# Peptides against a protein of PDB entry 9GMZ, part 71

Target 1, 343 residues: chain A of PDB entry 9GMZ
Amino acid sequence: TGFPLELLTRPATERLAYFENYTVAHPRLKEVYEILMRTIAEPAGASFIFVYGASGVGKTTLRLRVEQKLTELALPKLESDRARVPVVGIEAIAPESRYFNWKEYYTRALITLEEPLIDHKFDYGVRGISRDNFGKINVESKVVAPALRRALENALIHRHPDVFFVDEAQHFGKVASGYKLQDQLDCLKSLANMTGILHCLLGTYELLTFRNLSGQLSRRSVDIHFRRYCADSPEDVQAFKSVLLTFQQHLPLAETPNLVDHWEYFYERTLGCIGTLKDWLKRVLSDALDREATTITLKDLQKRALSVAQCQKMFKEIQEGERQLSETEADVQNLRSALGLGA

## One batch from the design tools (peptide; aimed at target 1 L29 K241 T246 Q249)

Design b2_p27_1_s1 (made by RFdiffusion4, then SolubleMPNN; from b2_p27_1, 11 letters changed)
Fold by OpenDDE base, seed 5:
Structure b2_p27_1_s1 (fold): chain B 343 residues (1-343), chain A 27 residues (1-27)
Amino acid sequence: as target 1 above (343 residues)
Amino acid sequence: SEREKEEMERLQEMAEEFVREQKELFE
């Protein structure tokens, strides 16, 4: 089934919003979604979940869909427990400086936990944290990071989310010294331990550096690799083409564009990352709607494509991440062989 | 070609499966 045909008579904003909200349940997304949902339901003593994969593979889409589902599942319980928040998700901001801003992180987390729609107002007992007339949390500049951390710990305990999501979590690793990176991991570990809240860190392959730095974290973490589609796999190519066909059918245009015939070009400029593909198509759709075009052409695609240089850079980062994972898999095989366990 | 037609039919079947799964998982 394609897009609702009534969208063709709707404003460009509604047509674009439809496509933006549309998610293809492609095999890799489904797999990771199911693993993540199961792990959140039964963490088995895990304190952390690491979801890593290429930039633009669809990690943010995964997070948003899990947040939606957890919220839906919690609705019956929220009627009885008005203090509970089922899920909290934030995006880590790339530090402008070489140092991660914990004060900003804690502030954003608190603001997200204390959305105005929560009837049960909690006083965190921290001077300089207040609610405005609209119920929004205001944090005064004088509030120090340790006080914000305590406030966040209390908020997380009180709201008791099933999981705390941190998207773009590789930004924690952009610290100039390995020692400071360890301190950051210890801070996150302490926050998870003190609150008893499961943390899910989503990010690029740079998250693998975090995994390797803390042997204690690795014992209490679940790893989820969100893979891209690879052109050397016939099955992956078929899945990628089918995703193109699905998007083709869900672009709210009068004439269905032929995306599948250009699958190699789409693969070249997305590296098999469906998030990158969707974002590209959104930009092209927006341009087409602005021009009141009936369809999308190859020229329209070319205007909004990532440059070859951008793709080459992204591909290098992917190759390095995939290499590190492959080496880890080989190490497991070598260990098994050395233990006399068959391959 | 007949081969291209068969490929498109397989792709369409997979696309329909994705749409079904999307409804089951996300709606």
Scores: peptide ipSAE 0.538, ipTM 0.946, DockQ to the pose 0.881
OpenDDE base, seeds 1, 2, 3, 4: peptide ipSAE 0.520, 0.524, 0.522, 0.525; ipTM 0.943, 0.943, 0.943, 0.943

Design b2_p27_1_s2 (made by RFdiffusion4, then SolubleMPNN; from b2_p27_1, 12 letters changed)
Fold by OpenDDE base, seed 5:
Structure b2_p27_1_s2 (fold): chain B 343 residues (1-343), chain A 27 residues (1-27)
Amino acid sequence: as target 1 above (343 residues)
Amino acid sequence: SMAEEEEMKKLQEMAEEFVKLQKELFE
């Protein structure tokens, strides 16, 4: 089944919004979604979940879909426990300076955790944190990072989310010194331990460097690798082509474009990353809707494609991440073999 | 070609499965 045909008579904004909100349940997304949902339900003493994969693989989509499902599952309990927030998700921002801005992080986390629609007003016990008349949190500039941390700890304990998501978590690793990165890990670990809240960090393969620095976190962390589709795997190629076919059927255009015939070009410019593919198609769809075009052409695709130079850079980053993981898998296998555990 | 038609049929079956799974998982 394709898009609702009634969309063809709707404004371009609604047609674009439909495609933006559409998620293909492709095999890798399903797998990671199921693992993540299971791990959140049964963390087995884990304090952290690390979800890592290529830029544009679809980590943000995964997060949003898990947040939606956790919210849905919590609705019956929220009627009785009006203080509870089922899930909180933030995006870590790349620091403008060489140092991660903890004050901004805590502020964003507090603002996200304390949505205006929460009936129970919580007093953070911190001077300079208030709610406006619309229930929006206001943090005065004078409030220092340690006070914001205490406010966040108290809020997390009071709201008791099943998980705290941090998207783009590789930005924690953008610190000039390994020592400062360890301090950041220790801060996050302390926050998770003090609150009893499971933290899920989603990021690029740069998150592996962050993970590997804390031998103590490895014992209390679950790792989830969100893999791209690989052109050397016939199964992955078939899945990728099927994703193209699905998107083709869900582009709200009068004439269905033939995307599948161009699968190699799509693969070349996405590296098998479905998020990159979706974002590309979204840009092309937006252009087509602006022109009131009936379909999308190869020329339209080429106009909005990532450059070869961008793809080459992204591919090098992917190869390095995949190499590091492959080496780790080989090390595990070697250890098992050395222990007399069958390979 | 017959091979292309068979491939397209397999792709369509997978696409339909994705649509089904999308409804099951996310709706």
Scores: peptide ipSAE 0.521, ipTM 0.941, DockQ to the pose 0.890
OpenDDE base, seeds 1, 2, 3, 4: peptide ipSAE 0.511, 0.512, 0.509, 0.510; ipTM 0.939, 0.939, 0.938, 0.938

Design b2_p27_1_s3 (made by RFdiffusion4, then SolubleMPNN; from b2_p27_1, 12 letters changed)
Fold by OpenDDE base, seed 5:
Structure b2_p27_1_s3 (fold): chain B 343 residues (1-343), chain A 27 residues (1-27)
Amino acid sequence: as target 1 above (343 residues)
Amino acid sequence: SAAEEEEMKKLEEMAKKMVEEQKRLFE
């Protein structure tokens, strides 16, 4: 079953929004979704979940779908506990400076926790944090990071989310010269311990460097590798082609484009990353809708493709991340073998 | 070719399963 045919008579904005909101339940997304949902339900004393994978693999899509599901599952309980927030998700911003902006992070987290729709307004007891007439949190510039942290700790305790998501979490690794990345980890660890809230950090393979620096976090963390599809795996190629087929059926165009015939070109320019593929198709769809085109062509695809140079850079970053993980897996196997445990 | 038709049929079955899973998981 493809897109609703009624969309063909709808405005371009609605047609584009349909495709943007459409999520292909591809095998890797399903796998990591199920692992993540299970881990959130049964953290088994874990304080952290690390979800890492290539840029454009679909980590943000994973987060958003988990947030939606956790919200849905919490609805019956929210009727009785109006103070509860089932889930909180923020995106870590790349610092403009050489160091991570904790003040901004705490402010964004507080704003996200304290959406206007929550009936039970919490007074943080922090001077310079107020709500406007619309219930939006306003943080005065004079409020210092330690005060914002205390406010966030209190808010997290009061709202009791099942998980706190931080997307693009590799940005925590951006420390100024002389600061230790360990201090950032200790700060997050302290926040998780003080609040009792499970933290899920989603990021690129740069997050592995952050994860590996804390030998203490390793015992309290669950790792989830969100893998791309690999062209050297026939199964992965078939899955990738099936994703293309699903997308072509869900492009709200009068004529279904043949994306599958161009699978190698799609793979070349996405590296098997479905988020990159979706974003590419979204751009091409937008252009097609603006032209009132009946379909998309290879030329339309080529106009919006990532450059070869961009793909080469992304591929090097992926290869380095995959190498680091493979070495870790080999180390585990070597340890097992040395212990007399079967590989 | 018969091989291409069989491949396409397999891809269609996989795509159908993905659509069913999308509904199950996200709808």
Scores: peptide ipSAE 0.544, ipTM 0.947, DockQ to the pose 0.876
OpenDDE base, seeds 1, 2, 3, 4: peptide ipSAE 0.529, 0.533, 0.529, 0.535; ipTM 0.944, 0.944, 0.944, 0.945

Design b2_p27_1_s4 (made by RFdiffusion4, then SolubleMPNN; from b2_p27_1, 14 letters changed)
Fold by OpenDDE base, seed 5:
Structure b2_p27_1_s4 (fold): chain B 343 residues (1-343), chain A 27 residues (1-27)
Amino acid sequence: as target 1 above (343 residues)
Amino acid sequence: SAAEAAEMAELQKMAEKFVEEEEKLFR
């Protein structure tokens, strides 16, 4: 079934919001979602989950859907335990400087964990952390990063989320030296160990550098690769075309656009990344709604497409990440062969 | 063509499966 036809009589804002909130349960998303949900339910002594994949593959969509589901599953328990938060998710900000801002990270995490809707006020034991009249956390500029860390540790212990999500976690890696990267990982590891809270880091293939730097994290981490669709796989092409057809049916327009006939152009400009595809279609839909257009044309698509130069850059980054993973798989195979276990 | 119609029918079947899975997993 397509979009609710009643949307055609609704404001452009509601029509756009419908599409923004719509998620295609495509095979790769389903697979990663199921693995992630199982891992959160049964961490088996893991302290970290790494979810890595291309930019625009759909990692943020995955996170949001997991957060929603964990919240829904926790609702019956939250009535009895009003201190509990089922899940906390933040997006790591790209540092303006070459250095990750831990103070900002801890502040944002604390603000997100301590939403105004939580009836139980927690005393952080830190001067300069307060709540406003709306229950929003305010952190004074004088509060130092170690104090914010302690406040966050205490809050995480008290609220006991099933998982702590950090989206765009590759931004931790934007440090000038590998040594500082290790210190950051050790800091995150210490936070996970001190709180007993499972951490899930979502990011680009740059997260692979994090995994490789900490031999201690490898024993306590679960890796989840969120793959793109590849044009050299007939099955992946069929899935990608079916995603286009699904989006075509869920664009709240009077006339259904023919997206499937342009699948090669969509693939060229998304590299098989469904998040990039959705964001593109969202921009085009917004433009169409602003013009009160009945449908979307190829010209409308072309106007909002990523440039060839952008796609070429993104593709190089993807190829490097996929290469690193393939080398790791080959190393495992070589190790098995050397151990006499066979291929 | 008959081949294009058959391809579109398989794509439609897969799209319907995605909708069913979305309802099951995310609603």
Scores: peptide ipSAE 0.564, ipTM 0.951, DockQ to the pose 0.877
OpenDDE base, seeds 1, 2, 3, 4: peptide ipSAE 0.557, 0.556, 0.558, 0.553; ipTM 0.951, 0.950, 0.950, 0.950

Design b2_p27_2 (made by RFdiffusion4)
Pose (drawn by RFdiffusion4):
Structure b2_p27_2 (pose): chain A 343 residues (1-343), chain P 27 residues (1-27)
Amino acid sequence: as target 1 above (343 residues)
Amino acid sequence: ARTFSKTMEEEFEEYEEAEAELKEEEE
């Protein structure tokens, strides 16, 4: 398999768009996708899905793919319920203030729930907020956050989304003190519990500070780790080389450059993160198409790679996250002993 | 808005073909 040969006659813009739209279902992503879909289809009391992963591992692409896949299920379901949004997805806003702005979060979440059939919703629940009949949801600055949250709860319970996505969830950790971390997530827990809607939180390893704050949160959450490819296990190395080979075969050029020979350097400047690899390859391809190059050279790869210091910071954060998320038989034995079960 | 033209299973089949080829080359 490979890129369509017809693209050679097409201009560089078509090649670049093709490579941008190209995706690879590498095993780690496939497994994480399967787990996430299975858990969304049946939460069973869980009010959170944590998706931990390094920068550039593919959390956003996973969110977009699962949003598209779930939207497919909604079309047959729509014949039964005219007013139902299948999936709602938003991004956590990094606040300018010291603490996360919950009013802005509620405002944006309610705005994202705009539908053409707004007549079906009627009143949101609190005065001062309504659509301006121009397709935009208008909220008043005098409307307080408790009333806006109540309106969001009513809107969510009415629409009943399958899953609520909060991309970049590490921004919830922006707090004005050292004790507000548990309350920051308890608010979202209470919102999810009352609305009966699973809130799937995606973020980098900084999200691990939101892992196990309380037993109630521990039970109301499901941990999904989007592990990067590690060079320690040969199977992961084989998979990383294989991803490079797929990319080598699928980037549009006159002849396919050799990328497996330079797999060590790729791993050195990507740490196994597939998104970081594809961004680099797309950047190199764009640089090469400017000069109409027939192949990719190592010099081209080196020109637009990542700095050593940047990769050092990436690896430090990744090591900390993997160390925190590691699970061993020793932990299971310790828990067994402390529980008094024995063996 | 971004969309995906292929399914996860279709993309994985391409990956399995590329992995089989890579194992043959290593052998």

Design b2_p27_2_s1 (made by RFdiffusion4, then SolubleMPNN; from b2_p27_2, 14 letters changed)
Fold by OpenDDE base, seed 1:
Structure b2_p27_2_s1 (fold): chain B 343 residues (1-343), chain A 27 residues (1-27)
Amino acid sequence: as target 1 above (343 residues)
Amino acid sequence: RRTFAESLEEEYEKFEKALEELKKKEA
């Protein structure tokens, strides 16, 4: 079943919004979703979940879908406990400076945690944090990072979310020295321990550096690898072609474009990353709707494709991440062998 | 209102149907 045919008579904005909100439930997304949901339900003493994978693999889509599901599951409990928030999700901002801005992080986390118009006013115990007439949190410029941390700790304890998501979490690692990366990790660990709230960090393969820096976090973390589709796997190629087939059926155009026949070109310019594919098709659809076009052509795709140089750069970053994972697996086997544990 | 879980399962069933259609065209 394709898109609702009634969309062809609707404004371009509604047609684009349909495609933006449409999610293909591809095998890797389903697998990682099930693992993540199970881990959140039964963390078994874990304080952290790390979800890592290529840029554009679909981590943000995964997060948003898990947030929706956790909210739905919590609805019966939220009727009895009006102070509770089921889930909190933020995106980590790339620092403008060489140092992560903790004040900005705590402010954004606190704002997002309190965005639900929760009838219960909570006193954060910090001067310079107020609610405006619309119930939005305002943080005065004079409030220092340690005070914002205490406010966030108190808010997290009071609201007790099942998980705190941080998307683009590799930005915690953008520090000038390995020492500062350890300090960031210890700060996050302390926040999780003080609040008792499970943290899920989603990001690129740069998150693997956090695993290597703290042997204590490795004991209290669950790792989830969100893999791309690989062209050397016939099953992965079939899955990728099926994603293209599904997207072509859900593009709200008068004539269904044949995306599947161009699967190699789509693979070349997305590296098997479904998020990159969706974003590309969204841009091309927007252009087609602006021109009142009946379909999408190969020339329309080429106009919005990533350059070969961009794809080569992204592919090198992916290969380095995949290599580090493979080396870690080999190191575990070597360690087991050295311990006299059979291979 | 369809639950998100129901919506995800429905989208997965659509994906499986698309995969079967693809396999039939390649066979």
Scores: peptide ipSAE 0.401, ipTM 0.887, DockQ to the pose 0.444
OpenDDE base, seeds 2, 3, 4, 5: peptide ipSAE 0.065, 0.168, 0.141, 0.156; ipTM 0.601, 0.778, 0.760, 0.761; seeds 2, 3 fail the geometry check

Design b2_p27_2_s3 (made by RFdiffusion4, then SolubleMPNN; from b2_p27_2, 14 letters changed)
Fold by OpenDDE base, seed 3:
Structure b2_p27_2_s3 (fold): chain B 343 residues (1-343), chain A 27 residues (1-27)
Amino acid sequence: as target 1 above (343 residues)
Amino acid sequence: RRTFSRSVEEEYAVFEEARAQLEAAEA
């Protein structure tokens, strides 16, 4: 089944919005979603979940799917517990300076956790944190990072989310010369331990450095690899083509373009990352709608494609991450074999 | 906030339909 044909008579803005809001559940997304939901429901003493994968693989979509599902599951309980927030999600910001800005992180986390829709007012016990007339949290510039941390700890304990999501978490690794990445990890561990709240860090393969730096994190963390589709796997190629066919059928154009016939070109310029694919198609659709075009051509695709140089850079980063994970899996198998547990 | 109108399971069924269509076309 394709897009609603009535969209062809609708404004370009509505046609674009349809495709922007259209989502495809694909095998890797479904797998990681199920693992993540299960892990959140039964953390088994874990304090951290690490979700790592290529840029554009779909980590943000995964997070948003889980946030929605956790919210839906919590709705019956929220009627009786008006203080509870089912889930909180924040994106870590790349520091402008060589140092991660913890003050900004804590401020953003507090603002996100204390959205105006929460009826139950909470006293943070920190001077310079207030609610405005709209119920939004205001943090005065004079409030220092340690005070913001205490406020966040208290808020997390009081609101008791099932999970705290941090997207783009590789930005915690951006430490200036002389500071250890270990110190950043210890801060996060301390926050998770003090609050009893499960933290889920989503990011690139740079998150693997976090796992390797702390033997204590490894004991209290669950690792989830959100893989791309690989061209050397017939099953992965078939999955990628099936996603292309689904998007092809849901482009609100008068003439359905044949995207599947160009699957190799789509793979070349997305590296098997479905998020990158969707974003590319959105840009191309926007251009086509602006021109009142009836279809999308290969030339239209080429105008909005990532450059070969960008793809080569991204592919090197992916290969290094996949290599590190493969070595780790081999090390686990070797350890199990050496222990007599079998492969 | 982005709201999904369909569940992961419902969307995955659509994916499976597309896979079946592709397999039938390649056969």
Scores: peptide ipSAE 0.671, ipTM 0.958, DockQ to the pose 0.900
OpenDDE base, seeds 1, 2, 4, 5: peptide ipSAE 0.665, 0.666, 0.667, 0.666; ipTM 0.958, 0.958, 0.958, 0.958

Design b2_p27_2_s4 (made by RFdiffusion4, then SolubleMPNN; from b2_p27_2, 11 letters changed)
Fold by OpenDDE base, seed 4:
Structure b2_p27_2_s4 (fold): chain B 343 residues (1-343), chain A 27 residues (1-27)
Amino acid sequence: as target 1 above (343 residues)
Amino acid sequence: RRTFAESVEEEYEKFEEALKKLKEEEE
């Protein structure tokens, strides 16, 4: 079944919002979702989950879906435990400076933890953190990072989320010195250990550097590789074509565009990344709606495609990440073989 | 209201059906 046909009579904004909110199910998303949900339910002493994959593979979609599910599962309990927040999700921002802004990170985390609907005033034990009349957290500029950390620790303990998500977590790694990265990882580890809250870091293959820098994090982490679809895999090609088929059915246009016939072009310009594909189609849909067009053409797609140069850059980054993972897998196999364990 | 999990599963079932149809059309 495609989009609700009633959308064709609705404003362009509603039609676009439908597509924006639509999530295509696809094998890699399902797989990673199931692994992630299982790991959150049974962390087995893990303090961290690393979800890594190409930019635009769909990590943010995964996060949002897991957040929605965890919230839904918690709803019956939240009626009795009004202090609990089932899940917290933030996006790490690229630092404007060579230094990661921990103050901003803690502030954003605190703001996200404190939904307006939480009637229970939590005392953060920190001066300069207050709730406004709408329940929104305000952090005064005078509040220093160590105080915000303590406030966040207390808030996480009190609210006891099942998981704390950090999207775009590779931005922790953009600190100019490897030493500062280790200190940051130790800081995150300390936060997870002190709060007892499972942290899930979602990011690009740059997160692999985090795993290599802290052997102790590696021992307490679960790794989830969110793979793109590969053109050298017939199964992956079929899955990618099926995603295109699904998207074409869910574009709220009068005439269903034939996206599947252009699958190679879509693959070339998305590298098998479904998030990149969705964002592309969203831009094209927006243009089509603005023109009151009945369908999307190849020319419309070409106007909003990533450039070949952008795709080449993205592909190099993907190849490097996939190479590093392949080497790690080979090392595991070599270790297993050396231990007399079957491959 | 269907749970989000139920909604995801339903969308996945639709995807599997679409995948099956696509395979059947390519054979």
Scores: peptide ipSAE 0.030, ipTM 0.650, DockQ to the pose 0.408
OpenDDE base, seeds 1, 2, 3, 5: peptide ipSAE 0.024, 0.027, 0.018, 0.084; ipTM 0.587, 0.422, 0.456, 0.709; seed 5 fails the geometry check

Design b2_p27_3 (made by RFdiffusion4)
Pose (drawn by RFdiffusion4):
Structure b2_p27_3 (pose): chain A 343 residues (1-343), chain P 27 residues (1-27)
Amino acid sequence: as target 1 above (343 residues)
Amino acid sequence: EEEEEEEREEIEELAEEIQEDTEEWEE
């Protein structure tokens, strides 16, 4: 397989758009996608899905793909329920203040729940907020956060989304003190418990500070680790080389450049993160299409790669995250012994 | 040389499997 040969006659913009829309279902992403879909289809009391992953591993692309896939299920279901949004997804806003702005979060979450059939919802539940009949949800600055959250809870329990996505969930950790970390997640736990809607949180390894704050949160959450490809295990190396080969075969050029020969350098500057690899390859392809180059040279790759210091910081964070998320037989044995079960 | 050829064949077979999975996702 490979890119369509017709694209050669088309201008560089069509080639670039094709490569941007191209995706690879590499094994780690496939496994994480399957686990996430299975867990969303049946939460069974869980109120959180944590998706841990390094920067550029593909969390956002996974969210978008799963959102599209779940939207497909909603069309047959719509014949039964006219007013139902299948999936709601938003991004956590990094606050300018010392602490996360819950009022703005509620405002944006309620705004994202706008639908053309707003007549079905009628009143949101609290005065001072309503659509301006122009397709935009208007909220008043005098409306307090407890009333806005109550309106959001009512809207969510009326619409009943399958899953609620909070992309970039590490921004929840912006607190004014060292003790507010548990409360920051307890608020979202209470919201999810009352609304009966699973809140799937995606973020980088900085989200690991939100892992195991309390036993209640420990039970109300499901951990999904979006592991990067490691050079230690030969199977992961084979997979990384294979992803390079698929990209080599699928980037539009006159002749396919050799990328497997330079797999070590790619891993050096990408640490196995597929999104970081694709961004680099797309940047190089854009640079090459400007000069109408027939192939990709190593010099082109080096010109628009990542700095050594940046990759050092990436690896340090990745090592800390993998060390924190590691699970061994020793931990299982320790838990067995402490539980008094034995063997 | 023989070991490098065998490794290349294994990588190609794995890339074909990944392409098939990608096509399933496109559908």

Design b2_p27_3_s1 (made by RFdiffusion4, then SolubleMPNN; from b2_p27_3, 14 letters changed)
Fold by OpenDDE base, seed 3:
Structure b2_p27_3_s1 (fold): chain B 343 residues (1-343), chain A 27 residues (1-27)
Amino acid sequence: as target 1 above (343 residues)
Amino acid sequence: SAAAKEEEERIRELAKEIEKETKELEE
């Protein structure tokens, strides 16, 4: 158990890369992974999956592991169907302008969709979309958003991914004054319906606004809450301490640091979010390796910790999201009781 | 305390389960 001891003789870059690539299959990640994989395999007429949770809970790690597994499962079919892409994953960018840039979104989606299949040319039926000499998609500046949408629809139909992931999907909610969030949702819904491709939107609790605004999306969506570990749950505290123990064993240092003894400080500065924990430990490990240190100290942890002000801001955002979910769960129970279905 | 030792053992057991599950996700 632990990291390969041979890493202690390896360069700092290789030692850091080992830890960066190490994924802890913590209980919440495994639970959400199994639900998501099952939902992708059997969407039951759903057009959308919403995966929401705190920033730094591990949504990107979840996405990457699902993308890996879907790719592995598709390999036998990809030998016979060279046009197929098993999965597409993009990150939604926060617009620099007050307006969501659909042209940029469609362009990035097209580029990402076509990257795995550079040798397999596809005619989009749109002038100004071409492949360069390296097989990369080039979109001319003259191509307008409606034409890019049609190209993406055709590409998604032709490549037929099992799921289309959009990470940081809360950025779709950044609409300018006078635009309705509903119009953005209707656009996404139309894309999913026209292509027949399942869309998975991953993001913060701001995605709950999307769920609540469209009664039509709610009927065709599956919701997955990626919860943090809560300090008021003894089971969650034990899980969090076990994650610390696992990371402690996988830090490629000559002397194993005692992270578990500092669990309260780790919890205070991560709010029970394992992604935030991993990123923190990665920064501290990098500093330790640069100094050729044998171990990590509490002072090393403190130098790279999030500030109390950052943690307080993040905690308020989490509390608001958890409150909205709790109210929604209560509303469902009240509705069931009012219908005579029991609690 | 006996309770602290029991908690430590439970944490070690759960960490072994996490390590097992981690290997299963890499396969």
Scores: peptide ipSAE 0.424, ipTM 0.910, DockQ to the pose 0.901
OpenDDE base, seeds 1, 2, 4, 5: peptide ipSAE 0.410, 0.408, 0.415, 0.421; ipTM 0.905, 0.905, 0.907, 0.909

